# Peptides against a protein of PDB entry 1Y0J, part 39

Target 1, 39 residues: chain A of PDB entry 1Y0J
Amino acid sequence: EARECVNCGATATPLWRRDRTGHYLCNACGLYHKMNGQN

## One batch from the design tools (peptide; made by RFdiffusion4, then SolubleMPNN)

Design b2_p20_1_s2 (from b2_p20_1 with A2E L5R E14R R18A)
Fold by OpenDDE base, seed 2:
Structure b2_p20_1_s2 (fold): chain B 39 residues (1-39), chain A 20 residues (1-20)
Amino acid sequence: as target 1 above (39 residues)
Amino acid sequence: SEAERAAAAAYRARLAAAAA
């Protein structure tokens, strides 16, 4: 089994991030959430 | 983990519902 981004389902990323509730996000989705405060 | 995968699926489903 492989880790998946909760937002987009990606299984590979240069850096795993987390949202405020602890869900794993790929780097791209994590940065988007941080900068915009939404999906 | 399988639990995390299920949680991810539920999260994406909630996002889809919110966008509908």
Scores: peptide ipSAE 0.124, ipTM 0.628, DockQ to the pose 0.508
Fold by OpenDDE base, seed 5:
Structure b2_p20_1_s2 (fold): chain B 39 residues (1-39), chain A 20 residues (1-20)
Amino acid sequence: as target 1 above (39 residues)
Amino acid sequence: SEAERAAAAAYRARLAAAAA
């Protein structure tokens, strides 16, 4: 089964990221959360 | 996994609630 971004549910991304608690984020959401200080 | 998807759904719900 496919990995999903915990924020948006995307299953494909140029780069998988992780938040500070270990959740997988797509590149876009990872950058967004990094910028906004959100988990 | 399904468990991870459930956790992700809860996470997104928390984000939505926080944004309301």
Scores: peptide ipSAE 0.115, ipTM 0.617, DockQ to the pose 0.450; fails the geometry check
Fold by OpenDDE base, seed 1:
Structure b2_p20_1_s2 (fold): chain B 39 residues (1-39), chain A 20 residues (1-20)
Amino acid sequence: as target 1 above (39 residues)
Amino acid sequence: SEAERAAAAAYRARLAAAAA
């Protein structure tokens, strides 16, 4: 079973990130979340 | 995990609803 970004559903990313609640985010969505406080 | 996938799907569904 593959990990998926909770925001966009991506299954592949150079770097998995996590939001403050522990959800997995792809690199792009994680950076967006960090910048804007949401994804 | 399957639980995480289900949670992710629910999260995306909420985002889609909010964006509509």
Scores: peptide ipSAE 0.119, ipTM 0.617, DockQ to the pose 0.473
Fold by OpenDDE base, seed 3:
Parts: sequence; C-alpha cells; structure tokens
Structure b2_p20_1_s2 (fold): chain B 39 residues (1-39), chain A 20 residues (1-20)
Amino acid sequence: as target 1 above (39 residues)
Amino acid sequence: SEAERAAAAAYRARLAAAAA
C-alpha cells in the first residue's frame, strides 16, 4: 500500500507531515493547513 | 492501512463539500 496525503491524495512528497490527529499530509498541504489554522 | 485510506477519502470528501 502507498501512503496518501489526506488532503490532496498525493503519494509522493519531499517531506511527510502529520496533523494534530495523526493524519498524513504532504509537505505542501501540511504547511497550507498550518497557515490556515486547519489540521 | 485500509482504515487510514478510508479516513483520508472521507476527509477529502468533506473538504470538497465545504468548498462547493
């Protein structure tokens, strides 16, 4: 199985991040959510 | 895992609904 970003579905990223509940986010989405106060 | 993939799909669906 391949890991997927919970936000955009990306399966590849330079850096995997996680939200407060542990969901995996790609680098871009992790930073985006951080900036927007989400996840 | 299967559970994680299902949770991800549900999350994306919620985002899509909120953005519609």
Scores: peptide ipSAE 0.114, ipTM 0.611, DockQ to the pose 0.432

Design b2_p20_1_s3 (from b2_p20_1, 6 letters changed)
Fold by OpenDDE base, seed 4:
Structure b2_p20_1_s3 (fold): chain B 39 residues (1-39), chain A 20 residues (1-20)
Amino acid sequence: as target 1 above (39 residues)
Amino acid sequence: SAEELAKTRAYREELAKRAA
């Protein structure tokens, strides 16, 4: 199944992360979201 | 799936609108 980061649309990442509501984020966007509370 | 991708893209559009 194809997957895309809900923030930047990336289709590949070393590690898929999830936001507070369960949407998938690439590693970079997930780390940013975690640190700043936003995408 | 195609359905899950559609949901993902719809949410991304929503986030983009909020950030604009």
Scores: peptide ipSAE 0.426, ipTM 0.798, DockQ to the pose 0.453
Fold by OpenDDE base, seed 2:
Structure b2_p20_1_s3 (fold): chain B 39 residues (1-39), chain A 20 residues (1-20)
Amino acid sequence: as target 1 above (39 residues)
Amino acid sequence: SAEELAKTRAYREELAKRAA
């Protein structure tokens, strides 16, 4: 199904990630969130 | 689904407001 990153709205990414509450993030935003604890 | 997208967009808007 269609999906969008909850941070940047990207609709495509090499790898979908999730934040601490389970929301989907694109790879880039997910990595940033994990590294910095923020979007 | 359309509903999931709506929830995603609503959450993104919420995050944007908090970050602004």
Scores: peptide ipSAE 0.423, ipTM 0.798, DockQ to the pose 0.446
Fold by OpenDDE base, seed 1:
Structure b2_p20_1_s3 (fold): chain B 39 residues (1-39), chain A 20 residues (1-20)
Amino acid sequence: as target 1 above (39 residues)
Amino acid sequence: SAEELAKTRAYREELAKRAA
């Protein structure tokens, strides 16, 4: 199943994360979003 | 799937517009 980060468009990541509404984020963007409350 | 990718890309565009 193909997937892309809703923030940066990355198609591969060590760990897929999800934002508050369930959209997928790559690991890096997910960590940034979690720490800053924004993408 | 193609549908899920379309939703993802549409949302990314929405986020980009809000951030501008």
Scores: peptide ipSAE 0.411, ipTM 0.792, DockQ to the pose 0.450
Fold by OpenDDE base, seed 3:
Structure b2_p20_1_s3 (fold): chain B 39 residues (1-39), chain A 20 residues (1-20)
Amino acid sequence: as target 1 above (39 residues)
Amino acid sequence: SAEELAKTRAYREELAKRAA
């Protein structure tokens, strides 16, 4: 099924990640969120 | 699914409003 990053709206990524509340993030946004604690 | 996409888009809009 189709999926989009909750931060940037990207529809494709090398690796889908999830934030602390379970929302999907693309790899880039997920790494940024993990490093900085924010989207 | 279409429902999950709608939830994702709604949440993204919420985040955007908080950041603005």
Scores: peptide ipSAE 0.424, ipTM 0.798, DockQ to the pose 0.446

Design b2_p20_1_s4 (from b2_p20_1 with L5R A9E L15Q)
Fold by OpenDDE base, seed 2:
Structure b2_p20_1_s4 (fold): chain B 39 residues (1-39), chain A 20 residues (1-20)
Amino acid sequence: as target 1 above (39 residues)
Amino acid sequence: SAAERAAAEAYRAEQAARAA
């Protein structure tokens, strides 16, 4: 499939993360989302 | 936002490290 980070648009990452509502984030974006509550 | 900019930079750094 064509999965992409909803924040930066990356299509590949060492670790896919997902926010509370199910949106996919790359590892880097997911870490900041988690810490700040937003992308 | 600041978080978006920092995340973008972190992503690029992560990919650069993998490619090096």
Scores: peptide ipSAE 0.123, ipTM 0.646, DockQ to the pose 0.042
Fold by OpenDDE base, seed 3:
Structure b2_p20_1_s4 (fold): chain B 39 residues (1-39), chain A 20 residues (1-20)
Amino acid sequence: as target 1 above (39 residues)
Amino acid sequence: SAAERAAAEAYRAEQAARAA
């Protein structure tokens, strides 16, 4: 098994991020979520 | 895992609903 971004399903990213509830997000989705409050 | 994939699918569905 491999870690996947909960938003886009990506399995690789330069930096894994987590939302406020602990969900793993790729760097891009994590930044978008942070700036907009959602993916 | 299957459980994690199911949780991810639920998360995506919720986000899609928020964006619609």
Scores: peptide ipSAE 0.275, ipTM 0.728, DockQ to the pose 0.428
Fold by OpenDDE base, seed 4:
Structure b2_p20_1_s4 (fold): chain B 39 residues (1-39), chain A 20 residues (1-20)
Amino acid sequence: as target 1 above (39 residues)
Amino acid sequence: SAAERAAAEAYRAEQAARAA
């Protein structure tokens, strides 16, 4: 089983990120979450 | 895993609720 972004389901990204509760997010969703407080 | 998929579903639902 491959890791996938908890928000969009992407399985590949230049950089895996994590939110404040530890969920894995792709780079794009992680940056969006960080800037807006949500995905 | 099934547990991870369920957690992801819950996360997405929670985010959708926040955006509403």
Scores: peptide ipSAE 0.279, ipTM 0.731, DockQ to the pose 0.433
Fold by OpenDDE base, seed 1:
Structure b2_p20_1_s4 (fold): chain B 39 residues (1-39), chain A 20 residues (1-20)
Amino acid sequence: as target 1 above (39 residues)
Amino acid sequence: SAAERAAAEAYRAEQAARAA
């Protein structure tokens, strides 16, 4: 199936990111997680 | 897949708990 952000469910993003354990996150959620330690 | 959906649900629950 189509990839989706594990946090918000978005299926499209300028850049796919991954958290420390490899979960796929959209750019926005990934940046928030990186900066704050959570989505 | 069902496994991916379950993993996503678990992830969201964990993040929600951290934000509570």
Scores: peptide ipSAE 0.275, ipTM 0.728, DockQ to the pose 0.491; fails the geometry check

Design b2_p20_2_s1 (from b2_p20_2, 6 letters changed)
Fold by OpenDDE base, seed 3:
Structure b2_p20_2_s1 (fold): chain B 39 residues (1-39), chain A 20 residues (1-20)
Amino acid sequence: as target 1 above (39 residues)
Amino acid sequence: REAERAAELAAAAAYKAKLA
């Protein structure tokens, strides 16, 4: 696959996350957006 | 939040599958 974080563009992460609409986020961005209510 | 839970489960499954 060629997955990329929709927020930062990272192609590798220890844990892929997804927002409520299905966009893939790296672990860091996923946590950031969850904390800030952006996804 | 239900959509979020479903997304979290899907993401976890996808990651685990990638490791296989």
Scores: peptide ipSAE 0.087, ipTM 0.526, DockQ to the pose 0.045
Fold by OpenDDE base, seed 4:
Structure b2_p20_2_s1 (fold): chain B 39 residues (1-39), chain A 20 residues (1-20)
Amino acid sequence: as target 1 above (39 residues)
Amino acid sequence: REAERAAELAAAAAYKAKLA
């Protein structure tokens, strides 16, 4: 399947994450969001 | 926070499934 990080547009990542509303984030953006509460 | 935790776990599972 095709998947894209809703923040940076990356299509490949070592680990897909999701924000609290279910949007997919790459590992880097997901960690940033988790730490700061925003993308 | 609980909803976010569930999403994180689900995302990890989805990634592993894609690798199969």
Scores: peptide ipSAE 0.090, ipTM 0.530, DockQ to the pose 0.044
Fold by OpenDDE base, seed 1:
Structure b2_p20_2_s1 (fold): chain B 39 residues (1-39), chain A 20 residues (1-20)
Amino acid sequence: as target 1 above (39 residues)
Amino acid sequence: REAERAAELAAAAAYKAKLA
């Protein structure tokens, strides 16, 4: 399967994350989202 | 927060499956 981060467009990451609405985020963007509540 | 936790687990599982 192919996947990309909805925030930065990255296609590879050490850990895929997902927001509460199901959007896929790379690890970095996911952590940012977790801290700030948005991408 | 529970929804986020579940989503994080699902995303981690998806990544692991991709690499397997």
Scores: peptide ipSAE 0.090, ipTM 0.534, DockQ to the pose 0.045
Fold by OpenDDE base, seed 2:
Structure b2_p20_2_s1 (fold): chain B 39 residues (1-39), chain A 20 residues (1-20)
Amino acid sequence: as target 1 above (39 residues)
Amino acid sequence: REAERAAELAAAAAYKAKLA
């Protein structure tokens, strides 16, 4: 299995992040989520 | 809508992981 961002589907990122419920997000989507409280 | 999409993709990923 390959990890992918649950928001954009990216499979590669400089830094994997996880939301409050443990879903994997790429760095960009994770930062967006953090800033706005949602994807 | 994006949250819903993310949930769907997360569910799919979880399923795939379970099968791996």
Scores: peptide ipSAE 0.076, ipTM 0.581, DockQ to the pose 0.070

Design b2_p20_2_s2 (from b2_p20_2, 7 letters changed)
Fold by OpenDDE base, seed 5:
Structure b2_p20_2_s2 (fold): chain B 39 residues (1-39), chain A 20 residues (1-20)
Amino acid sequence: as target 1 above (39 residues)
Amino acid sequence: AAAEREAELAAARAYREKKA
């Protein structure tokens, strides 16, 4: 298994998210991008 | 844009480093 956030390397998160290309992001990194990103 | 997206993600990474 050993899943990890492609951005920060976290291996544990209350909710795994995925970016546009399907890479896994922890909840924090995913939300940060969603709230600030438009690109 | 991909470059802008990566910059935002980098900021998120920096935030985690600061919090830890």
Scores: peptide ipSAE 0.122, ipTM 0.619, DockQ to the pose 0.054
Fold by OpenDDE base, seed 1:
Structure b2_p20_2_s2 (fold): chain B 39 residues (1-39), chain A 20 residues (1-20)
Amino acid sequence: as target 1 above (39 residues)
Amino acid sequence: AAAEREAELAAARAYREKKA
């Protein structure tokens, strides 16, 4: 798998996360989203 | 909501662009 964060394009991360629609986010982008919560 | 999600992701992207 040549995965990349759908937000920032990062191809390496300590932990891959997924958004509500299943798109992959790097750990940093995923945590930022989680911290801001509601959406 | 979807619009708010897009705003959050945009902010995260901006943060990374600033940091790097």
Scores: peptide ipSAE 0.120, ipTM 0.613, DockQ to the pose 0.056; fails the geometry check
Fold by OpenDDE base, seed 3:
Structure b2_p20_2_s2 (fold): chain B 39 residues (1-39), chain A 20 residues (1-20)
Amino acid sequence: as target 1 above (39 residues)
Amino acid sequence: AAAEREAELAAARAYREKKA
């Protein structure tokens, strides 16, 4: 299986994160979302 | 809100593009 960030398509990351709805995000995209708040 | 979520993800995507 191949996992990818739902935002940028990255297939590798130091840390996989998940958004509030359960989608997988790479570390960078996940942190960006977190820093800018939840809507 | 779903619409706001999509806007945030779009912003993050743009951020990644600029960073690369």
Scores: peptide ipSAE 0.111, ipTM 0.602, DockQ to the pose 0.059
Fold by OpenDDE base, seed 2:
Structure b2_p20_2_s2 (fold): chain B 39 residues (1-39), chain A 20 residues (1-20)
Amino acid sequence: as target 1 above (39 residues)
Amino acid sequence: AAAEREAELAAARAYREKKA
């Protein structure tokens, strides 16, 4: 069983992040969402 | 808003595709 980013599908990342609803995001997608997300 | 969140994630996906 391998975890994957709900946005880009990446299965490997230096740091797993989670969005406001608990979905897993790779570091890159998580940072992008964090920088732009307030909605 | 949910719509704005989806737009942000879509943009992040596009960024990853360009970088890859």
Scores: peptide ipSAE 0.122, ipTM 0.624, DockQ to the pose 0.054

Design b2_p20_2_s3 (from b2_p20_2, 6 letters changed)
Fold by OpenDDE base, seed 2:
Structure b2_p20_2_s3 (fold): chain B 39 residues (1-39), chain A 20 residues (1-20)
Amino acid sequence: as target 1 above (39 residues)
Amino acid sequence: AEAERAAELARARELRAKRA
């Protein structure tokens, strides 16, 4: 039941983010998504 | 570059699928 990044599967991150549709992303994937508009 | 990233993400998704 542990939360995981929908992109890379990471279960631990310094900051959980969410994309435009509400999917949980780790900090790293969230930043990449934000900068490029996609994972 | 993007191909390597895509492959890495695909492997991670498969690993998650096995755990689920």
Scores: peptide ipSAE 0.095, ipTM 0.646, DockQ to the pose 0.048
Fold by OpenDDE base, seed 3:
Structure b2_p20_2_s3 (fold): chain B 39 residues (1-39), chain A 20 residues (1-20)
Amino acid sequence: as target 1 above (39 residues)
Amino acid sequence: AEAERAAELARARELRAKRA
């Protein structure tokens, strides 16, 4: 598995998240994305 | 918008892929 965060490029994270369209995000970017909400 | 967010992430991914 060579998964990487589509936002920051991280290849390792304590928790992979996935946005509504299926893009994988590291935990940090996933939370960042959530924090920014509709932005 | 959700679509806009998806597009932004996709663009970021594509840019990274091209730089790799």
Scores: peptide ipSAE 0.107, ipTM 0.628, DockQ to the pose 0.152
Fold by OpenDDE base, seed 4:
Structure b2_p20_2_s3 (fold): chain B 39 residues (1-39), chain A 20 residues (1-20)
Amino acid sequence: as target 1 above (39 residues)
Amino acid sequence: AEAERAAELARARELRAKRA
């Protein structure tokens, strides 16, 4: 089982991020989440 | 709230996992 972004389902990203509760997000979704407070 | 946000993400991931 591959790691996947909990928002978009991507399994590859230049930088894995985490939200405040530790869920994995791809770089793009992580930045989006940070800026908007949501996915 | 962070707890609810976490729950939403967990539910979304579980749904995706079941669909895959």
Scores: peptide ipSAE 0.095, ipTM 0.614, DockQ to the pose 0.160
Fold by OpenDDE base, seed 1:
Structure b2_p20_2_s3 (fold): chain B 39 residues (1-39), chain A 20 residues (1-20)
Amino acid sequence: as target 1 above (39 residues)
Amino acid sequence: AEAERAAELARARELRAKRA
């Protein structure tokens, strides 16, 4: 089991998130994506 | 926009994969 954030490559995070298409993101990148994403 | 974000993430994964 080697999950990686598709954005930064991190393999460890307090909380795994996923974007709307199902890509795994670390907590930091997931929040960044959410804040900067647009519909 | 969703497609663009997906493409951006895909490119990031590809670069990481090729980086050894």
Scores: peptide ipSAE 0.099, ipTM 0.618, DockQ to the pose 0.146; fails the geometry check

Design b2_p20_2_s4 (from b2_p20_2, 8 letters changed)
Fold by OpenDDE base, seed 1:
Structure b2_p20_2_s4 (fold): chain B 39 residues (1-39), chain A 20 residues (1-20)
Amino acid sequence: as target 1 above (39 residues)
Amino acid sequence: EAAEREAELRRAAEYKRRRA
């Protein structure tokens, strides 16, 4: 199996991040989410 | 807030696709 970003489905990223509930996000999606805040 | 969080994630996905 391979890890996937729960948002965009990417399987490769320079850095895996996680949202506040622990779901894996690629670097780009994680940074965007962090910049716009958590609601 | 769940609804806004989901909207933000959608925008993030669009950004990722545009840059790919």
Scores: peptide ipSAE 0.124, ipTM 0.678, DockQ to the pose 0.054; fails the geometry check
Fold by OpenDDE base, seed 3:
Parts: structure tokens; sequence; C-alpha cells
Structure b2_p20_2_s4 (fold): chain B 39 residues (1-39), chain A 20 residues (1-20)
């Protein structure tokens, strides 16, 4: 299988992260979301 | 909420694509 960032579709990242609902995000998208808080 | 979260993630995606 191939994991993908649910936001940008990236299949490769230095570090996989997860959002509040448990979906996988690449490092970049995950950090951006974290920095901008919960909405 | 969900709407704002989606907007934030969209911006993150745009940044990711631009940097790639």
Amino acid sequence: as target 1 above (39 residues)
Amino acid sequence: EAAEREAELRRAAEYKRRRA
C-alpha cells in the first residue's frame, strides 16, 4: 500500500502526523495545522 | 470548527505544492 497525506496527497514525508480525527498528514501540513490552532 | 480547519489545511497544501 501507499500512505497519502489527506490534505495535499503527498506520499513521502520526513514525518507522518495525524489530525484530530486520526487522518494522516505529511509533516508540513500537520505542523501548519498545529501552529494555527483548532477550529 | 471543520470549515476553518479545512481552510487551514488547504493553505498548508498550497504552501507544500509551491515549495515542491
Scores: peptide ipSAE 0.130, ipTM 0.682, DockQ to the pose 0.054; fails the geometry check
Fold by OpenDDE base, seed 4:
Structure b2_p20_2_s4 (fold): chain B 39 residues (1-39), chain A 20 residues (1-20)
Amino acid sequence: as target 1 above (39 residues)
Amino acid sequence: EAAEREAELRRAAEYKRRRA
């Protein structure tokens, strides 16, 4: 089973990140989420 | 707010797809 970004579905990324609830995000989605903070 | 977060993540996804 391949890991995938819960947001965009990407299965490959330079760095796997996690959101505030522990779900895996690709680097791009994770950085965007982090920069924009919680809403 | 959850809905706003989801919208932001969606925008991030579009950005990712454009760059891929």
Scores: peptide ipSAE 0.130, ipTM 0.675, DockQ to the pose 0.052; fails the geometry check
Fold by OpenDDE base, seed 5:
Structure b2_p20_2_s4 (fold): chain B 39 residues (1-39), chain A 20 residues (1-20)
Amino acid sequence: as target 1 above (39 residues)
Amino acid sequence: EAAEREAELRRAAEYKRRRA
């Protein structure tokens, strides 16, 4: 089964992350959000 | 906040697309 980032659609990433509601984000999108806040 | 969060994620997506 393939997974994709709910934000950018990437299907490959060195590390899958999840947002507060459980949606999967690629490493880049997840780190960007973490760095800039959780508003 | 949901709207701000969505905007930040959008910026992240643009960053990734530009880098890729």
Scores: peptide ipSAE 0.141, ipTM 0.693, DockQ to the pose 0.053; fails the geometry check

Design b2_p20_3_s1 (from b2_p20_3, 6 letters changed)
Fold by OpenDDE base, seed 1:
Structure b2_p20_3_s1 (fold): chain B 39 residues (1-39), chain A 20 residues (1-20)
Amino acid sequence: as target 1 above (39 residues)
Amino acid sequence: LSRSPELIEEAQRLYEEYLK
């Protein structure tokens, strides 16, 4: 069950996040996505 | 869990296992 951040492709992160449609994002990208509303 | 990234990841793994 190898997971990847849909934004940067990272396979490891302290905290997996998800966008509004359920796609997985690493913590960093998730926060960026939330703040900017885009990848 | 918010105080430990490792615990967060463990919780996520357990949840995914539950869903299988």
Scores: peptide ipSAE 0.021, ipTM 0.424, DockQ to the pose 0.034; fails the geometry check
Fold by OpenDDE base, seed 3:
Structure b2_p20_3_s1 (fold): chain B 39 residues (1-39), chain A 20 residues (1-20)
Amino acid sequence: as target 1 above (39 residues)
Amino acid sequence: LSRSPELIEEAQRLYEEYLK
């Protein structure tokens, strides 16, 4: 079973994050999302 | 959310700064 970032498709990251709907994002995508409030 | 590599790389840099 493998996890994948719903934005960029990355399968490995130092820290998995989640968007407001619960979908997984890699750390990089999650940080961008949080700071800008945009998809 | 943008898939731009440039924006993702910037986010990674911000994370690294956070971990210091």
Scores: peptide ipSAE 0.048, ipTM 0.533, DockQ to the pose 0.486; fails the geometry check
Fold by OpenDDE base, seed 4:
Structure b2_p20_3_s1 (fold): chain B 39 residues (1-39), chain A 20 residues (1-20)
Amino acid sequence: as target 1 above (39 residues)
Amino acid sequence: LSRSPELIEEAQRLYEEYLK
């Protein structure tokens, strides 16, 4: 597989996260989205 | 979602502090 963050394009992260629609986000982008409601 | 390196760096900083 070739997973990548839909926001920044990163292909590696300590923890993969997912947004409400199921799209993959790297840990950093996912945390920002969670803390601020969107990214 | 909007790509923003500065915001990503901030999120990473906050995460690292959380893990301390």
Scores: peptide ipSAE 0.047, ipTM 0.525, DockQ to the pose 0.506; fails the geometry check
Fold by OpenDDE base, seed 2:
Structure b2_p20_3_s1 (fold): chain B 39 residues (1-39), chain A 20 residues (1-20)
Amino acid sequence: as target 1 above (39 residues)
Amino acid sequence: LSRSPELIEEAQRLYEEYLK
């Protein structure tokens, strides 16, 4: 199954994260959102 | 992360199957 980061469109990452609404983020974008308090 | 990349990938695979 294919998966894409909703923020940057990446299809590969060491760890898939999810935002508070359940959408998938790559590891890098997930950390970026967390650090900047983005939902 | 302290967990092995292999464990992370396996967990993600299993979760994807569960969500089907």
Scores: peptide ipSAE 0.022, ipTM 0.423, DockQ to the pose 0.035

Design b2_p20_3_s2 (from b2_p20_3, 6 letters changed)
Fold by OpenDDE base, seed 4:
Structure b2_p20_3_s2 (fold): chain B 39 residues (1-39), chain A 20 residues (1-20)
Amino acid sequence: as target 1 above (39 residues)
Amino acid sequence: LSRSPELREEAQRLYEEYLK
């Protein structure tokens, strides 16, 4: 398995998150999305 | 949790919400 953040392409993160459509995001990108509505 | 389908489903829902 080679999981990849759909936003920044990172392949490693302390916590994998997912957007509302099921795509994987690294923790940082997921938090930015949630907290600020931006990536 | 592993022996209770209902509790496993609840835990899964909470986990998925956490990951959003």
Scores: peptide ipSAE 0.035, ipTM 0.366, DockQ to the pose 0.027
Fold by OpenDDE base, seed 3:
Structure b2_p20_3_s2 (fold): chain B 39 residues (1-39), chain A 20 residues (1-20)
Amino acid sequence: as target 1 above (39 residues)
Amino acid sequence: LSRSPELREEAQRLYEEYLK
């Protein structure tokens, strides 16, 4: 598979996260999204 | 944990929360 962060396009991350609608985010973008409610 | 359905479900919920 070729998973990538829906926000920044990164294909590798220490921890994959997921937003409320199920989209995959790298750890950094996931934390940002969680804190700000936006990409 | 593997022998208790309740504990397996709790672990799964915590894991999903960790990924958000």
Scores: peptide ipSAE 0.038, ipTM 0.348, DockQ to the pose 0.025
Fold by OpenDDE base, seed 1:
Structure b2_p20_3_s2 (fold): chain B 39 residues (1-39), chain A 20 residues (1-20)
Amino acid sequence: as target 1 above (39 residues)
Amino acid sequence: LSRSPELREEAQRLYEEYLK
């Protein structure tokens, strides 16, 4: 398994998050999307 | 938590919310 953030392409992160449709996001992008609702 | 199915389910829901 080679996971990557669907927003920035990062392949490593302290915590993997997931958007409403199930796509993986790195912690940074996940938090950004949660706070702003969009990139 | 291990001895309470209800608490395990609650913990799982909270964890899933944290990962969003």
Scores: peptide ipSAE 0.036, ipTM 0.341, DockQ to the pose 0.026
Fold by OpenDDE base, seed 5:
Structure b2_p20_3_s2 (fold): chain B 39 residues (1-39), chain A 20 residues (1-20)
Amino acid sequence: as target 1 above (39 residues)
Amino acid sequence: LSRSPELREEAQRLYEEYLK
């Protein structure tokens, strides 16, 4: 399966995360969102 | 996990499904 981070477009990450609406985020962007609540 | 491909893959599936 092909997957992209909806924030940065990355196609590879150690851990895929998911935002509140179910969109996939790479680990880095997921943590960034958690810290800031924004893109 | 790094030594067990099966466990690594299962963990990755769970992370993709449940972590946010």
Scores: peptide ipSAE 0.043, ipTM 0.421, DockQ to the pose 0.035

